# Designs tried in a protein design run: peptides against a protein of PDB entry 3OGK. Part 53

Target 1, 307 residues: chain A of PDB entry 3OGK
Amino acid sequence: ATPDRLSRRFPNLRSLKLKGKPRAAMFNLIPENWGGYVTPWVTEISNNLRQLKSVHFRRMIVSDLDLDRLAKARADDLETLKLDKCSGFTTDGLLSIVTHCRKIKTLLMEESSFSEKDGKWLHELAQHNTSLEVLNFYMTEFAKISPKDLETIARNCRSLVSVKVGDFEILELVGFFKAAANLEEFCGGSLNEDIGMPEKYMNLVFPRKLCRLGLSYMGPNEMPILFPFAAQIRKLDLLYALLETEDHCTLIQKCPNLEVLETRNVIGDRGLEVLAQYCKQLKRLRIERGADEQGMEDEEGLVSQRG

## One batch from the design tools (peptide; aimed at target 1 N28)

Design b1_p22_7_s4 (made by RFdiffusion4, then SolubleMPNN; from b1_p22_7, 9 letters changed)
Fold by OpenDDE base, seed 4:
Structure b1_p22_7_s4 (fold): chain B 307 residues (1-307), chain A 22 residues (1-22)
Amino acid sequence: as target 1 above (307 residues)
Amino acid sequence: APLPKETWLEKELERLKKRREE
């Protein structure tokens, strides 16, 4: 479909989702004609889709200029922007979005690749937004954003229910968790084991309504921080947890209300058995092939070459 | 070209696992 055809057919469109080609193709000069660039769509949105409040770009090339144009065209009417696995923009583009779209409710950059110039976009969001419900920059690398701005967002956005972040040290998010009283979902962060401080994370206080959780790099020593509220956990993202099979079994047994589990093959048959036994409300199970399988195959391969 | 973030996270996971086993 061409942008012009879309606007003609649906002039009152409120939600648009565009899917580009797989990322592998984005490294190749995708001709403009392949629909990989959002530019023609942003132009059409700006000119003809005046009721559009939700935009989702998946695997698209998005420039700062595109974001700036979109931001100015939709301004406070834009409620949702999802840059899902997109590339081509910098934090300047994000700054434009949050500067002009002050009533944005959902901002997602999950798995997007971008150039980080500064942390101003998050600061601007913290200073002016009170509408945010979902903030998601999961599986991104931000080195220049401040956890204090995230705390400010939590304080000011009373409807904030889902936050997914990159590699923030979890202890830096203590203030955020205290402020985010209505938070239901949190993913990301970084748990860093300290042999000298085994109880480093034991005093973490999570939001009372938290029920969807994925803590990156959580190992068996950190896992007990979940036990006080494990019964209320509905979704677990363990893709980036440092849990072995037995650790999975331990945690799963404590989550009888688990509905969604995302993990790696390290869960094993034993973990699946435990899951079936204890998690009767399970609706979705995602098992990814993690690095754990590659390591076992390589070790087995090394043993076979010596024979 | 920056490694896909998934690959980066997987590598980081492996590094952290190794550090915990040490």
Scores: peptide ipSAE 0.025, ipTM 0.530, DockQ to the pose 0.201
OpenDDE base, seeds 1, 2, 3, 5: peptide ipSAE 0.017, 0.019, 0.014, 0.019; ipTM 0.510, 0.456, 0.507, 0.517; seed 3 fails the geometry check

Design b1_p22_8 (made by RFdiffusion4)
Pose (drawn by RFdiffusion4):
Structure b1_p22_8 (pose): chain A 307 residues (1-307), chain P 22 residues (1-22)
Amino acid sequence: as target 1 above (307 residues)
Amino acid sequence: ELEEELEELEEELEELEEKFEE
């Protein structure tokens, strides 16, 4: 339908969610220029959806111009913006929205593709934003943003509950973790072990409410930092973990309250057996395919009728 | 003609698999 039709039928929308490209685009089957331009929608938002406080674009083309217009038109009213698997914008668009939308509660860019010219957008949030509840750039290449800015955001945003990040060194986020007192969910970061520091981590202060998490590149040697509070973990994202079938069993075994598990097929039939009696409350399971070229990651990384 | 049509369908399937793997 046309944006005109949407605003005529529902002039007082508070929340809007638009999807663009077919689901097949998530698998590199849809041309990049196929469509899903968000622009006519943002123009319609400017003129006729004057009550809109939350926008979620999914698999759509979003430009800097369009986000500059959205930020100016909705400003302090924009409580939530989700750029979900979108493309076509840059850090100029992010900066525009974080400077004009001073009361953003939730900002999300998971799996989006954009050009990164600088890191001022994150710094701008750190300097002025107090209201942030959820910040999410989970599956994203950011090389110019400072972990100091993220820590500062945690110090200023009492209601920060959920943060998902890129390839920050976990050690650089120690300050962030101490400051994020209310943090219930963390995903991302980078666990980089060097033989030089056998106990490079072991001294992580995780927020005492963290129960939904996934540490990227987590190996068997760093896995134990989760054991002190594994009884509390309700959601686990081992999708980007570097741990073998045996290690999965050991960790899954310690999470009796786990309700959501996402993982690669390395979990193996053996891991599913473990999951079968320790985690009776499990509600959602997703076993993504792993490195399927040179053996199934190990000789147990195949799930079957047994699992 | 039927063999040629089958070869052409196999080539299209290979191209689709390559795109899917990427």

Design b1_p22_8_s1 (made by RFdiffusion4, then SolubleMPNN; from b1_p22_8, 14 letters changed)
Fold by OpenDDE base, seed 4:
Formats: C-alpha cells, sequence, structure tokens
Structure b1_p22_8_s1 (fold): chain B 307 residues (1-307), chain A 22 residues (1-22)
C-alpha cells in the first residue's frame, strides 16, 4: 500500500507504523548498554521527587539495587513502573518492587531482559496487591512463575483490565480468565496445536469484556475461538499469529469494530482491501516484516509498495 | 514557598518522565 492509497482506504487512520524488521529480531539487536544506567535517575527520584507516582524507563540498564532503592523510596506511592526494553536486573529486583510498592497499579517489563531466579515476585504480588490494573511482561521469558498466582491476582485485583504475558500455555490460564471478570486486554500466551486434539481450545472461555487481544501462535485452527466475540474486538495483535493472508481476511471480516491492528506483511494487499472494506473504525495500523517472510515469494502475502 | 516547591517538583517529575520515556 502507498501512503496515498492507505489514506483513502482508512480515512479514520490516526497512526501508521511500518517496520522493516520483526519485533523479536529487533530485541536481539538491542545492546545491553543501550540507554544508559538508571542509577542517577533513581537517586534523583529518591531525593527530590517525593510525589513521583509513575516511573517509565525505556531501553535502560536497571540493576536490582536501583529497583530496591526506588521501591523503598516510593513505597506505596508508586503506582506505575514501566521497565520497557530494559536490562540488567533479576527477579530479586522485581520482588523488591512488589514487596514495598503494594499499591502499584501498573507493572510493565515488556521486552525486558533479565535473569530469572524464581517466581516469588509474582507470588508476592498475588498475596498482597489488590490495586493492580495493568500487568505486562509481554515478550519476556519467565519460566518459574505460576499461572495460579496470575489467577490469584485476577481474583484480588478487581480493577485488572490489561494483562500481557509470555509463553504461558493458554489452557493453564483458564482459571485466570474465569477470575479476571473485568479484563479488557490480553496478549501473549501460547497456543500449541495438537494434531490429535483439534478441539483442544474450543472450550476456552474468555472474559466477557475482552476487546483487545493478541494470542501468540494462533493458527487458522485456533482462530475460531475468537469468533463468538469478534464483533467486540477493538484491537488485534497478530504479530505472532500463524495466519496466512486468507486467514487474515476471514478474521478481519468478523471484526467490524476493529480500531487497532498490528500484523505482519503477510496480510498482503488483499488483506488490506478487506480491512478497508469491513473495518471502518480503524485508527491505527502497524505492519511488520516477518523474519520468515523475507523468503516467502508469495505475491499475495506481500503489501505492495505501489499499491 | 511550599506552593512554588510543589510546582517545581511537578515540573521536574514531568521532565524526568519525558526523558525516561524516550
Amino acid sequence: as target 1 above (307 residues)
Amino acid sequence: MEKERKEEEEKREKELKELLEK
């Protein structure tokens, strides 16, 4: 699609984001020392910014000591912590945050790199927090956290509206979804196709208010799980879906209220045409080039530069 | 004095937030 064609197709489009590389590949290319150290800033926060409730570090080096200092300095006054594409900390630092900041509402570690020692931080959060609204560790690798703690968080945090996770088996999150009555957004998880059990996910029940989602590894066989509430969907993250062009067309046609779409160039010109036809409320479109798509000569799966 | 200090703190908070979000 050309900018001109795109503007004609999507008159309500407010934001367009085109990326030439997949997000996963970009993450691996970020140097560990990118953005510098947060230490001097944490010192400043601790000493002079006593009313600071929200902290967002982006692409910075964050140590456990930094997190511990921040946690103790702000304590229950800290409402938001975003470690966005940060590195240098362990789960001990996260444990300090959730131990001391018991009224935290937003906790984000999206695309951060860290050393995982244990799952205690999530357990502590589950035991003591009732204020959480947003939990986001999308595109992270936590292997030692428990889905039961996530379920407990959902039960205790009535204002929990957005949860983004790593590669949890979706079936392990059934309890979480049942408990998360007010959840509006979910991203991540792992849909694992089982040839012997095609109906593996057919009985998956999502929260009734869910309208923003991105299920990792969702293929055409799993896609029907969205159909019962597809008309309610306002945002789709298909970056890690395993959908072909025609699958995109099928899903998009069922989402007339879609406002935000994030996908790969596999959507193709055909998918963009369908999107323009059925999704009149679209405000933001993000198209990334998939790593595996560099070799796929399928003309239908490519967004033309001229079209 | 206290009002001015609060305003300065809020300004610093905003500036720091903007810096850290880049």
Scores: peptide ipSAE 0.013, ipTM 0.370, DockQ to the pose 0.016
OpenDDE base, seeds 1, 2, 3, 5: peptide ipSAE 0.000, 0.000, 0.000, 0.000; ipTM 0.351, 0.355, 0.365, 0.283

Design b1_p22_8_s2 (made by RFdiffusion4, then SolubleMPNN; from b1_p22_8, 15 letters changed)
Fold by OpenDDE base, seed 4:
Structure b1_p22_8_s2 (fold): chain B 307 residues (1-307), chain A 22 residues (1-22)
Amino acid sequence: as target 1 above (307 residues)
Amino acid sequence: SEREREERERREREELEALLKA
């Protein structure tokens, strides 16, 4: 499909999803020189698709100029921007988006690669946005953004229901969790085990409506922080958890209302048996094998065809 | 070529970055 043909056929288009060429991803690295460019599409959007509210780019090359043009063209009419596994932009492009699109509801950069200049984009978002519902930069590497800005967003955006972040220390997000009263989904962060302070996470207060969760690097020592609300958990992302087979069994048994589970092969046949026994509402199961597990000889951590 | 396009986009980005930083 070409941009000009799209605008001629659908001048009142409200939602657009573009998919570039599939990319091989290793360690969340996406080559910038592989895939489709969004530039011609952004040009067409800017000129002819004046009712467009939702844009989803998947595996596309996106420049800051593209983002700036899109931002200025749609302004407060832009409600959704998803940069899904995209590359080629910097945080300056994100700054342009949040500066001009002050009523954006969904902002996603999941698995995108970018050059980080500063944390101004998140600060600007915090200062001016009250509409945000979904913020997702899961599996990204933002090092210059402030958890205080995330807290401000939570305070100002009453409809904020889903937040997925990179490797923030979870303790830095205490203020965020307290402010995010309507948050239903959280993924990411970083749980860092400290032998000298084994209970450092036990006093974490999660939003009361939290039911979809994926805490990165959660081990068996941190897992108990979920137990007080495990019965209300409907989705678990354990792909980046540090749980063994028995830990999976323990946690799954405490989540009778689980509908979606994403985990690694370490769950094993035993974990799947427990899952079948206790999680009768399960709708989706994703089992992955991590690159680091290819050499592991853990027989219990293998899912067989019987499981 | 794709390389030429990438280089042009890089230059345009640099110009934009300069404007945004001003």
Scores: peptide ipSAE 0.024, ipTM 0.457, DockQ to the pose 0.019
OpenDDE base, seeds 1, 2, 3, 5: peptide ipSAE 0.000, 0.000, 0.000, 0.025; ipTM 0.377, 0.380, 0.384, 0.477; seed 5 fails the geometry check

Design b1_p22_8_s3 (made by RFdiffusion4, then SolubleMPNN; from b1_p22_8, 12 letters changed)
Fold by OpenDDE base, seed 3:
Structure b1_p22_8_s3 (fold): chain B 307 residues (1-307), chain A 22 residues (1-22)
Amino acid sequence: as target 1 above (307 residues)
Amino acid sequence: EEREEEERRRKELEELRRLLEA
C-alpha cells in the first residue's frame, strides 16, 4: 500500500510506521554503544536533579552500578524507569531498582538485552510494591521469573493498567488475569496450539477492561477467544501473531473501534481494504516486514500524516 | 557574569530533565 492510498482510506490516521525488518531483529542491527553510556547522566541525576521522578534511557549502555546508583539516589521518588532497548546490565541491577524504588509506577525493559541471573527482581517487586501501573518487559528473554509473582503484583497493585511480558504460557497467566481487575493492556505470552486439545484456550478469562492486546503466536484457531470482546478492542499488536491475510480480515472486521494496529505486511492490500471499511476510528498503523516476507521495500519512513 | 552562568546552568539542567522524562 502507498501512503496516498492509506490517507484516502484512513482520514483519521495520524501516523504510519513502516519497518523493513521485524522488531525482534532491530537490536542486533544497532551497535551496542549507539546511545552511549548512562553513567554521566546518572551522576548528573544524583547530584543535581533531585526532583526527577521519571527516567527514560533508549538504546543506551546501562550497568548494574548505574542502576544501583540511580536507585539509591532517587529511592521512592523514582516513579518511572524505562530501559528501552538498553544493554549492559543484569537482573542484579533490576533487583537494586525494585529494592530501593518501592513506589515505582512504571518499569519498562522492552527489547533490552541483559544477563539473567535469577528471578529475584520480580519476586521483590511482588513482595513490596503496591504502586505499579505499568510493567513492560515485552520482547525480552526471561526464563527464571515466576508467573506467580506476576499474579501477586496484580493482586497488590490495584492501579495496574498495562502489562507486557515475554513468552509465558498463557495458561500460566490465568491467575494473573483474574487478579488484574483494572488491566486495560496486555501484550506477550505464548499460545501453543495443541491438536489433541483444540479448546485449550477457549475458557481463558480476560480482564473486563482489556482493550489493548497483543497475544504472541496467536493463530486462527486461538483468535476466536477475542471475539466476545472484539468490539471494545482499541489497540491490536499482531506483530507476533500467526495470522494470514484472511485471518486479519476476519479479526479486523470484528474490531470496529480499533484505533491502533501493529502488524506485518501479511495483512496485504486485502487486509488494508477491510481495515478501511470497518475501522473508521483508526489513528495509527504500523506495518513491519516479516522475516519470510520478501517484497516491501526497506522504506523506514515514519509517514507522519499531519492530518 | 556569575548570574549569567547560574542562569545558563539552570537552563541546561531543565533541558536535561526534559530529555530524561521523555
Scores: peptide ipSAE 0.024, ipTM 0.530, DockQ to the pose 0.015
OpenDDE base, seeds 1, 2, 4, 5: peptide ipSAE 0.022, 0.007, 0.018, 0.000; ipTM 0.504, 0.433, 0.532, 0.389; seed 4 fails the geometry check

Design b1_p22_8_s4 (made by RFdiffusion4, then SolubleMPNN; from b1_p22_8, 13 letters changed)
Fold by OpenDDE base, seed 2:
Structure b1_p22_8_s4 (fold): chain B 307 residues (1-307), chain A 22 residues (1-22)
Amino acid sequence: as target 1 above (307 residues)
Amino acid sequence: DEEEERRRREEERRRLEELLRR
């Protein structure tokens, strides 16, 4: 579909989702020059889609100019922006979005590739936004943003329910977790084992409503921090956890209300048996092949191809 | 008792297989 055809057909469009890489069958329907860049769509949004509140770009090229144009055109009417696996922008583009779209509720840039100039975008968001419900920059590499700004966002945004971050040291997020009273979902961070301080994370206090969780680099020594609230966990992301098959079994047994599990093949047939036994509310199971599985001969950590 | 346990295991397996296909 061309942007002009979309605006003519749906002048009152409130939500737009674009995918840059259509399946091979759709390549014939999208002009080659249009399939990757958001620019023509942003132009159409700016001119003709005056009721648009939600924008989702997936696997598209997005420039800072595109973000600036979108921000100025939609301003406080923009409630949702998702840059899902996008590329081509810098943190200047993000700064424009948060500066002009002060009532944004959902900001996502998960798995996007960008140039990081500074941390001003998160600071600006912290200073002016009170509407944020979802913040997601999972699987991104921000080195210049401040955990203090994340804490400020948590204090100011009472409806903040889901936060996914990159590689923040979890101890730097203590203030954030204390402030995020309504947080239901957290993913990311970094757990760093310290042989000299085995209790390093044992006093970590999570938000009381937390029920969807994915801690990066969580090993068996850190896993006990979940036990006090394991019964309320509904979703676990263990893709980036450092848990073996037996560790999976131990954790799963403590999560009887688990609805969604995402993990690696390391769960094994044994872990799946335990999952079936203890997690009667399970609705989704995703098993990914881990990069580490190339070397471990241990048959126990492989999910057998049951035909 | 053994047949009921076997049936439970088969039902659990089928449930997991269905979850993996979604």
Scores: peptide ipSAE 0.016, ipTM 0.414, DockQ to the pose 0.018
OpenDDE base, seeds 1, 3, 4, 5: peptide ipSAE 0.007, 0.007, 0.011, 0.008; ipTM 0.356, 0.422, 0.350, 0.361; seeds 3, 4 fail the geometry check

## One batch from the design tools (peptide; aimed at target 1 K85 L239)

Design b1_p23_1 (made by RFdiffusion4)
Pose (drawn by RFdiffusion4):
Structure b1_p23_1 (pose): chain A 307 residues (1-307), chain P 23 residues (1-23)
Amino acid sequence: as target 1 above (307 residues)
Amino acid sequence: EEREERIEELKKLAKERQVESIE
């Protein structure tokens, strides 16, 4: 339908969600220029959806121009913006929205592709934003943003509940973790072990409410930092973990309250057996495919009728 | 070296596909 039709039928929308490209685009089957331009919708938002407080674009083309317009037109009213698997914008667009939308509660860019010119957008949030509840750049290449800015955001945003990040060294986020007192969910970061520091981590202060998490590149040697509070973990994202079938069993075994598990097939039939009696409350399970070229990551990394 | 190779494989898989969101 045309944007005109949407605003005529529902002039007082508070929340809008638009999907563009077919689902096949998540698997590199759809041309990049196929469509899903968000621009006519932003123009319609400017003129006729004057009550909109939340926008979620999914698999759409979003330009800097169209985010500059959205930020100016909705400004302090924009409580939530989700750029979900979108493309076509840069850090200029991010900066525009974080400077004009001073009360953003939830900002999300998971799996989006954009050009990174600088890190001022995150710094701008750190300097002025107090209201942020959820910040999410989970699956994203950011090389110019400072972990210090993220820590500062945690110090200023009393209601920060959920943060998902890129390849920050976990050790650089120690300050962030102490400051994020109300943090219930963390995903991302980078666990980089060096033989030099056998106990490079073991001294992580995780927020005492963290119960939904996934630490990227987590190996068997760092896995134990979860054991002190594994009884509390309700969601686990081992999708980007570097741990073997045996290690999965050991960790899953310690999470009797786990309701959501996402993992690669390395979990193996053996891991599913463990999951089968320790985690009776399990509600959602997703076993993504792993490295399927040189053996199934190990000789148990195959799930079957047994699992 | 092996760890870096495994990280590269994960990054390759991430470039090939995207996953749905679960809440």

Design b1_p23_1_s1 (made by RFdiffusion4, then SolubleMPNN; from b1_p23_1, 13 letters changed)
Fold by OpenDDE base, seed 2:
Structure b1_p23_1_s1 (fold): chain B 307 residues (1-307), chain A 23 residues (1-23)
Amino acid sequence: as target 1 above (307 residues)
Amino acid sequence: KEREEKKKALEELRKKSLREEIE
């Protein structure tokens, strides 16, 4: 479909999701006419889709100019922007979005590739937004943003329910967790072992409503921080945890209300057995291959192919 | 040392995932 055809058919469109071509287009491996660029769509949005409040770009090339045009065209009418696995922009583009779209509720840039110039975009968001419900820059590498701005966002956005971040040291997010009173979902961060302080994370206080969780690099020493609220956990992302089979069994037994589990083959047949025994409400299970699968000689640590 | 090695392995998985999107 072409942008102009879409606007003619649906001039009152409120939500648009576009799926582009693989990122190989950035290297001129795919012709531009394959629809990998958002530019023609942004032009159409600006001119003819005046009721559009939700935009989702997946695997598309997005420039700062595109973001600036979109931001100015939709302004406070833009409630949702998802840059899902996109590329081609810098943090200047993000700054334009948060500057002009002050009532944005959902901002996602998960797994997007970009050039980081500064942390101003998050600071601007913190200073002016009170509407944010979902913030997601999971699987990104922001080195110049401040955890204090994240805390400010939590304090000012009372409807904030889901936050996914990069590799912030979890202890730097203590203030954020205290402020995010209504937070239900958190993914990312970084748990770092300190041999000199084995109980480094034991005093972490999580938001009371937290029920969807994925902490990066959580090992067996850190896992007990979940035990006080394990019974209320409904979704658990262990794809980037450092848990062995027995650790999985221990944690799963404490999560009787688990509905969604994402983990690696290290869960093993034993872990799956425990899961079946204790998690009767499980709806979705994702098992990915681990990096160390070839090095693991323990059969119990691998999911067997029985079918 | 073991933990650091495991962490590095996971980081490589992340990088690999990104590369596969380009390929």
Scores: peptide ipSAE 0.401, ipTM 0.862, DockQ to the pose 0.238
OpenDDE base, seeds 1, 3, 4, 5: peptide ipSAE 0.419, 0.398, 0.394, 0.397; ipTM 0.871, 0.861, 0.860, 0.861; seed 1 fails the geometry check

Design b1_p23_1_s2 (made by RFdiffusion4, then SolubleMPNN; from b1_p23_1, 11 letters changed)
Fold by OpenDDE base, seed 1:
Structure b1_p23_1_s2 (fold): chain B 307 residues (1-307), chain A 23 residues (1-23)
Amino acid sequence: as target 1 above (307 residues)
Amino acid sequence: KERERRREALRKLRAERSLEEIF
């Protein structure tokens, strides 16, 4: 559909999701020559969609000007913004969003590419937002944001339930985890091996309600930090874990309530057998091809059609 | 170190996946 047609048909629209790369079945709804720019839609939102509180852009080009216009047009009425696999903006655009939309509940930029100017957007969010429920910049590369601001967000946002981050050193997030009393989901961070300190992470304390987890670069030495609460884990993201087939088997056996597993082909047929044996509540399984398995001599890390 | 090699491979995988989804 065109922006104009949408606003005329649904002037009271509260939620909008746009996909820059639609499936074949959706080509009749979106012109093929649709360049994936959000600008025409943001213009229409600003002018005609005055009840819009949720915006989800997927695989679209989003400029700082687009974000600024959206922010000013919707202000505190904007509750959800998802920049899902988007590009074209900088942290200035994010700053505009958090400055003007102080009651935002969901802010997502997962797998988006952007130019980082500074960490002001996260600081502004920390200083003024108390409504945040979901913060997701998973699989992004921020170098100028502060883990202290994340801690402040956790302290101020009592309804914060899901946080997904980039490659923060996990030990820098100790204060965040302590403050995030209602956190149910955490993904990202970075577990970094220290040969001189093998128990570097053993005293890490997670939020009590944590049940959806994905720690980046978690290896077999760090994996035991999950064991005290493995029985309450409902979702595991192991896509970027450094676990081999045997490690998968070890962890899966400790997660009898697992509902969602995301991992790489390294789980192997053996891991799938263990999964079937121990995880009777499993609802979703995602297996991706890994980049690190191609050089491994061990054939155990392969999923066959039998698994 | 082998762990660092694997970590870098995963970082690359993540970056490539993100780019593929955007472009």
Scores: peptide ipSAE 0.322, ipTM 0.844, DockQ to the pose 0.263
OpenDDE base, seeds 2, 3, 4, 5: peptide ipSAE 0.295, 0.311, 0.302, 0.256; ipTM 0.839, 0.840, 0.836, 0.825; seeds 2, 4, 5 fail the geometry check

Design b1_p23_1_s3 (made by RFdiffusion4, then SolubleMPNN; from b1_p23_1, 11 letters changed)
Fold by OpenDDE base, seed 1:
Structure b1_p23_1_s3 (fold): chain B 307 residues (1-307), chain A 23 residues (1-23)
Amino acid sequence: as target 1 above (307 residues)
Amino acid sequence: DERKKRIEQLEKLRKSQSLEEIE
């Protein structure tokens, strides 16, 4: 649909999802002639969609001006903003969002490409938001944000249940994990090997309710940090782990309640056999090609179990 | 270091995948 048609038909729309790359049989797509820019939609939102609480842009071009307009138009009524694989904005746009939308519950920039000017947006979020439930800037490259702000967010947002971050050193997130008492999902971070201190992560304390996890660069030496709560793990993201086939087998055997696994083909037939044997609750399996096996197109396998 | 090399490969992969999915 076009923006004007949408607003005319649904003036009381509360949730909007737009995809910038239209394909057949997909829902909520914008025409290719719109160029994938959110601008016309933001204009329509600002003028005619006054009850909109949730906005999801996927694979679209988003400018700081667009974000600023959206922020001011929806203000504290905006509960969800997902910039999913978007580009064209800077951290100034994010700052505008968190400044004006202080009751935002879900903020996602996963896999978005942006220009980082400073870390003010996260600081502002930390200072004023108490409503946040989901924060996701997974697979992004922030270098100027502070893990202390993340800790503050965890302390102030008691409903925070899902956090996905970039490559923070995991040890810098100790305070965050301690504060995030209700956290159920965590992805990202960075596990860094230290020859002089091989067990530097062994005493890492995770939130008690953590059950969906994806630690970046987790190798076999770090993997044991999961063992104390492996039985409660429901989802594992191993796409950026450093685990071989045997390591997969070891971990999988300890996760009998695993429902979702995302990994690479290094799991192999052996790993799949172990998975089938020990993870009877598995509902979704995603397998991608390894980094060293990357071709022109990514190969992805998806297995869904019907109960 | 093999670990470092592998991490770099993953980082490159992540970046490339992200770019491919952006319009």
Scores: peptide ipSAE 0.413, ipTM 0.851, DockQ to the pose 0.253
OpenDDE base, seeds 2, 3, 4, 5: peptide ipSAE 0.398, 0.382, 0.377, 0.371; ipTM 0.851, 0.847, 0.842, 0.844; seed 3 fails the geometry check

Design b1_p23_1_s4 (made by RFdiffusion4, then SolubleMPNN; from b1_p23_1, 11 letters changed)
Fold by OpenDDE base, seed 1:
Structure b1_p23_1_s4 (fold): chain B 307 residues (1-307), chain A 23 residues (1-23)
Amino acid sequence: as target 1 above (307 residues)
Amino acid sequence: MEREERRRQLEELRKKRSLEEIE
C-alpha cells in the first residue's frame, strides 16, 4: 500500500507496522521500487494519521529528520515506537523522540544501526518519562549512555516490565535491578570473566518477577547465578551465551517451566533430548548456527534432524 | 577454545547478523 491510500482508507489508524522487506504474500501490494525509506510515511502520519499511537518500522531507512517530524507530530500521543533493524539515524533522532514523546510506553531500536553522538537521549528519557513499559536497545552499540540513567528509569517507571540492553557490564546494573521491582524480562548486558575473582557475579540480585532472561556471554562459571530462580524462568535466550552442550543440559534441567528457548547448535541432540525430557511446557525453540560450532568435531554439539 | 576467542566470535556473529538484516 501507499501512504496516501492508507490514510484515505484508515484515517483513524492507531497502529502502523511497515517492513522494508515484505513477506511474499504482501509483495504485490508494495511497488517494486519501494526503497524502504520511512519519509513518505512519516509525512503522511504527520498530516493525516492523527490518531496513530503505535509505529513499527522494520528494516527501513530512518533519518533524524524523520524521527523529529514523527515526534513533533504525535508528541505525547505516541505510545510505541519500534525501530526494528533500521538504519540512517543518530542519537539526535532518539533525543527528539524522547523529548517530545514523554508518555511513550515502548521504545525499541533492537539491532538498529546508528551513529552515536552522546547519551543525552537516555538521560532525557530518565529525567522525564514515567510511562515506560518496554525499553529495548538489544544488539546495539552504545558507549556513551549511563547505567545510572537506566536505574533512574527503573525507579521512575513503575510499569517497566521488559528491558533489553547492549553490552553493559552486569555489575553496573546492580542499581537498575534493585530499582526495577516489576521487571519480568531482561536481555543483554555483558558478563566478563575475572580469573582472580571467579565469584564476582554470585551475589547479583535479580528482580523477583524476572522470568524472561538472556545474559550475554554467560559461561558455566556465571550460570549458577540463575539457579535460585531457574524454576520460574519461562523464556531463555542463550544465543550469545558461552555454554557448551553439557552446560545447556545442566541449565535446562533446572528450568521445568521453560516455554521459549533460543540458542545455538551447540545444544546438540543431547541438549534437545534433555529439553524434551524436562521442559514439557516448551512452546518455541529457536536454534541458530554459530561460528563456534562450525569447527566442532564433537557430534554432541551438532543438532541433527532428529530433534 | 579460550573464552575470549569464543566471545569474539559471538560478537562478530552479532555484528554480521545485524548488518545482514539491515541490508
Scores: peptide ipSAE 0.354, ipTM 0.853, DockQ to the pose 0.256
OpenDDE base, seeds 2, 3, 4, 5: peptide ipSAE 0.317, 0.332, 0.334, 0.331; ipTM 0.843, 0.844, 0.848, 0.845; seeds 2, 4 fail the geometry check

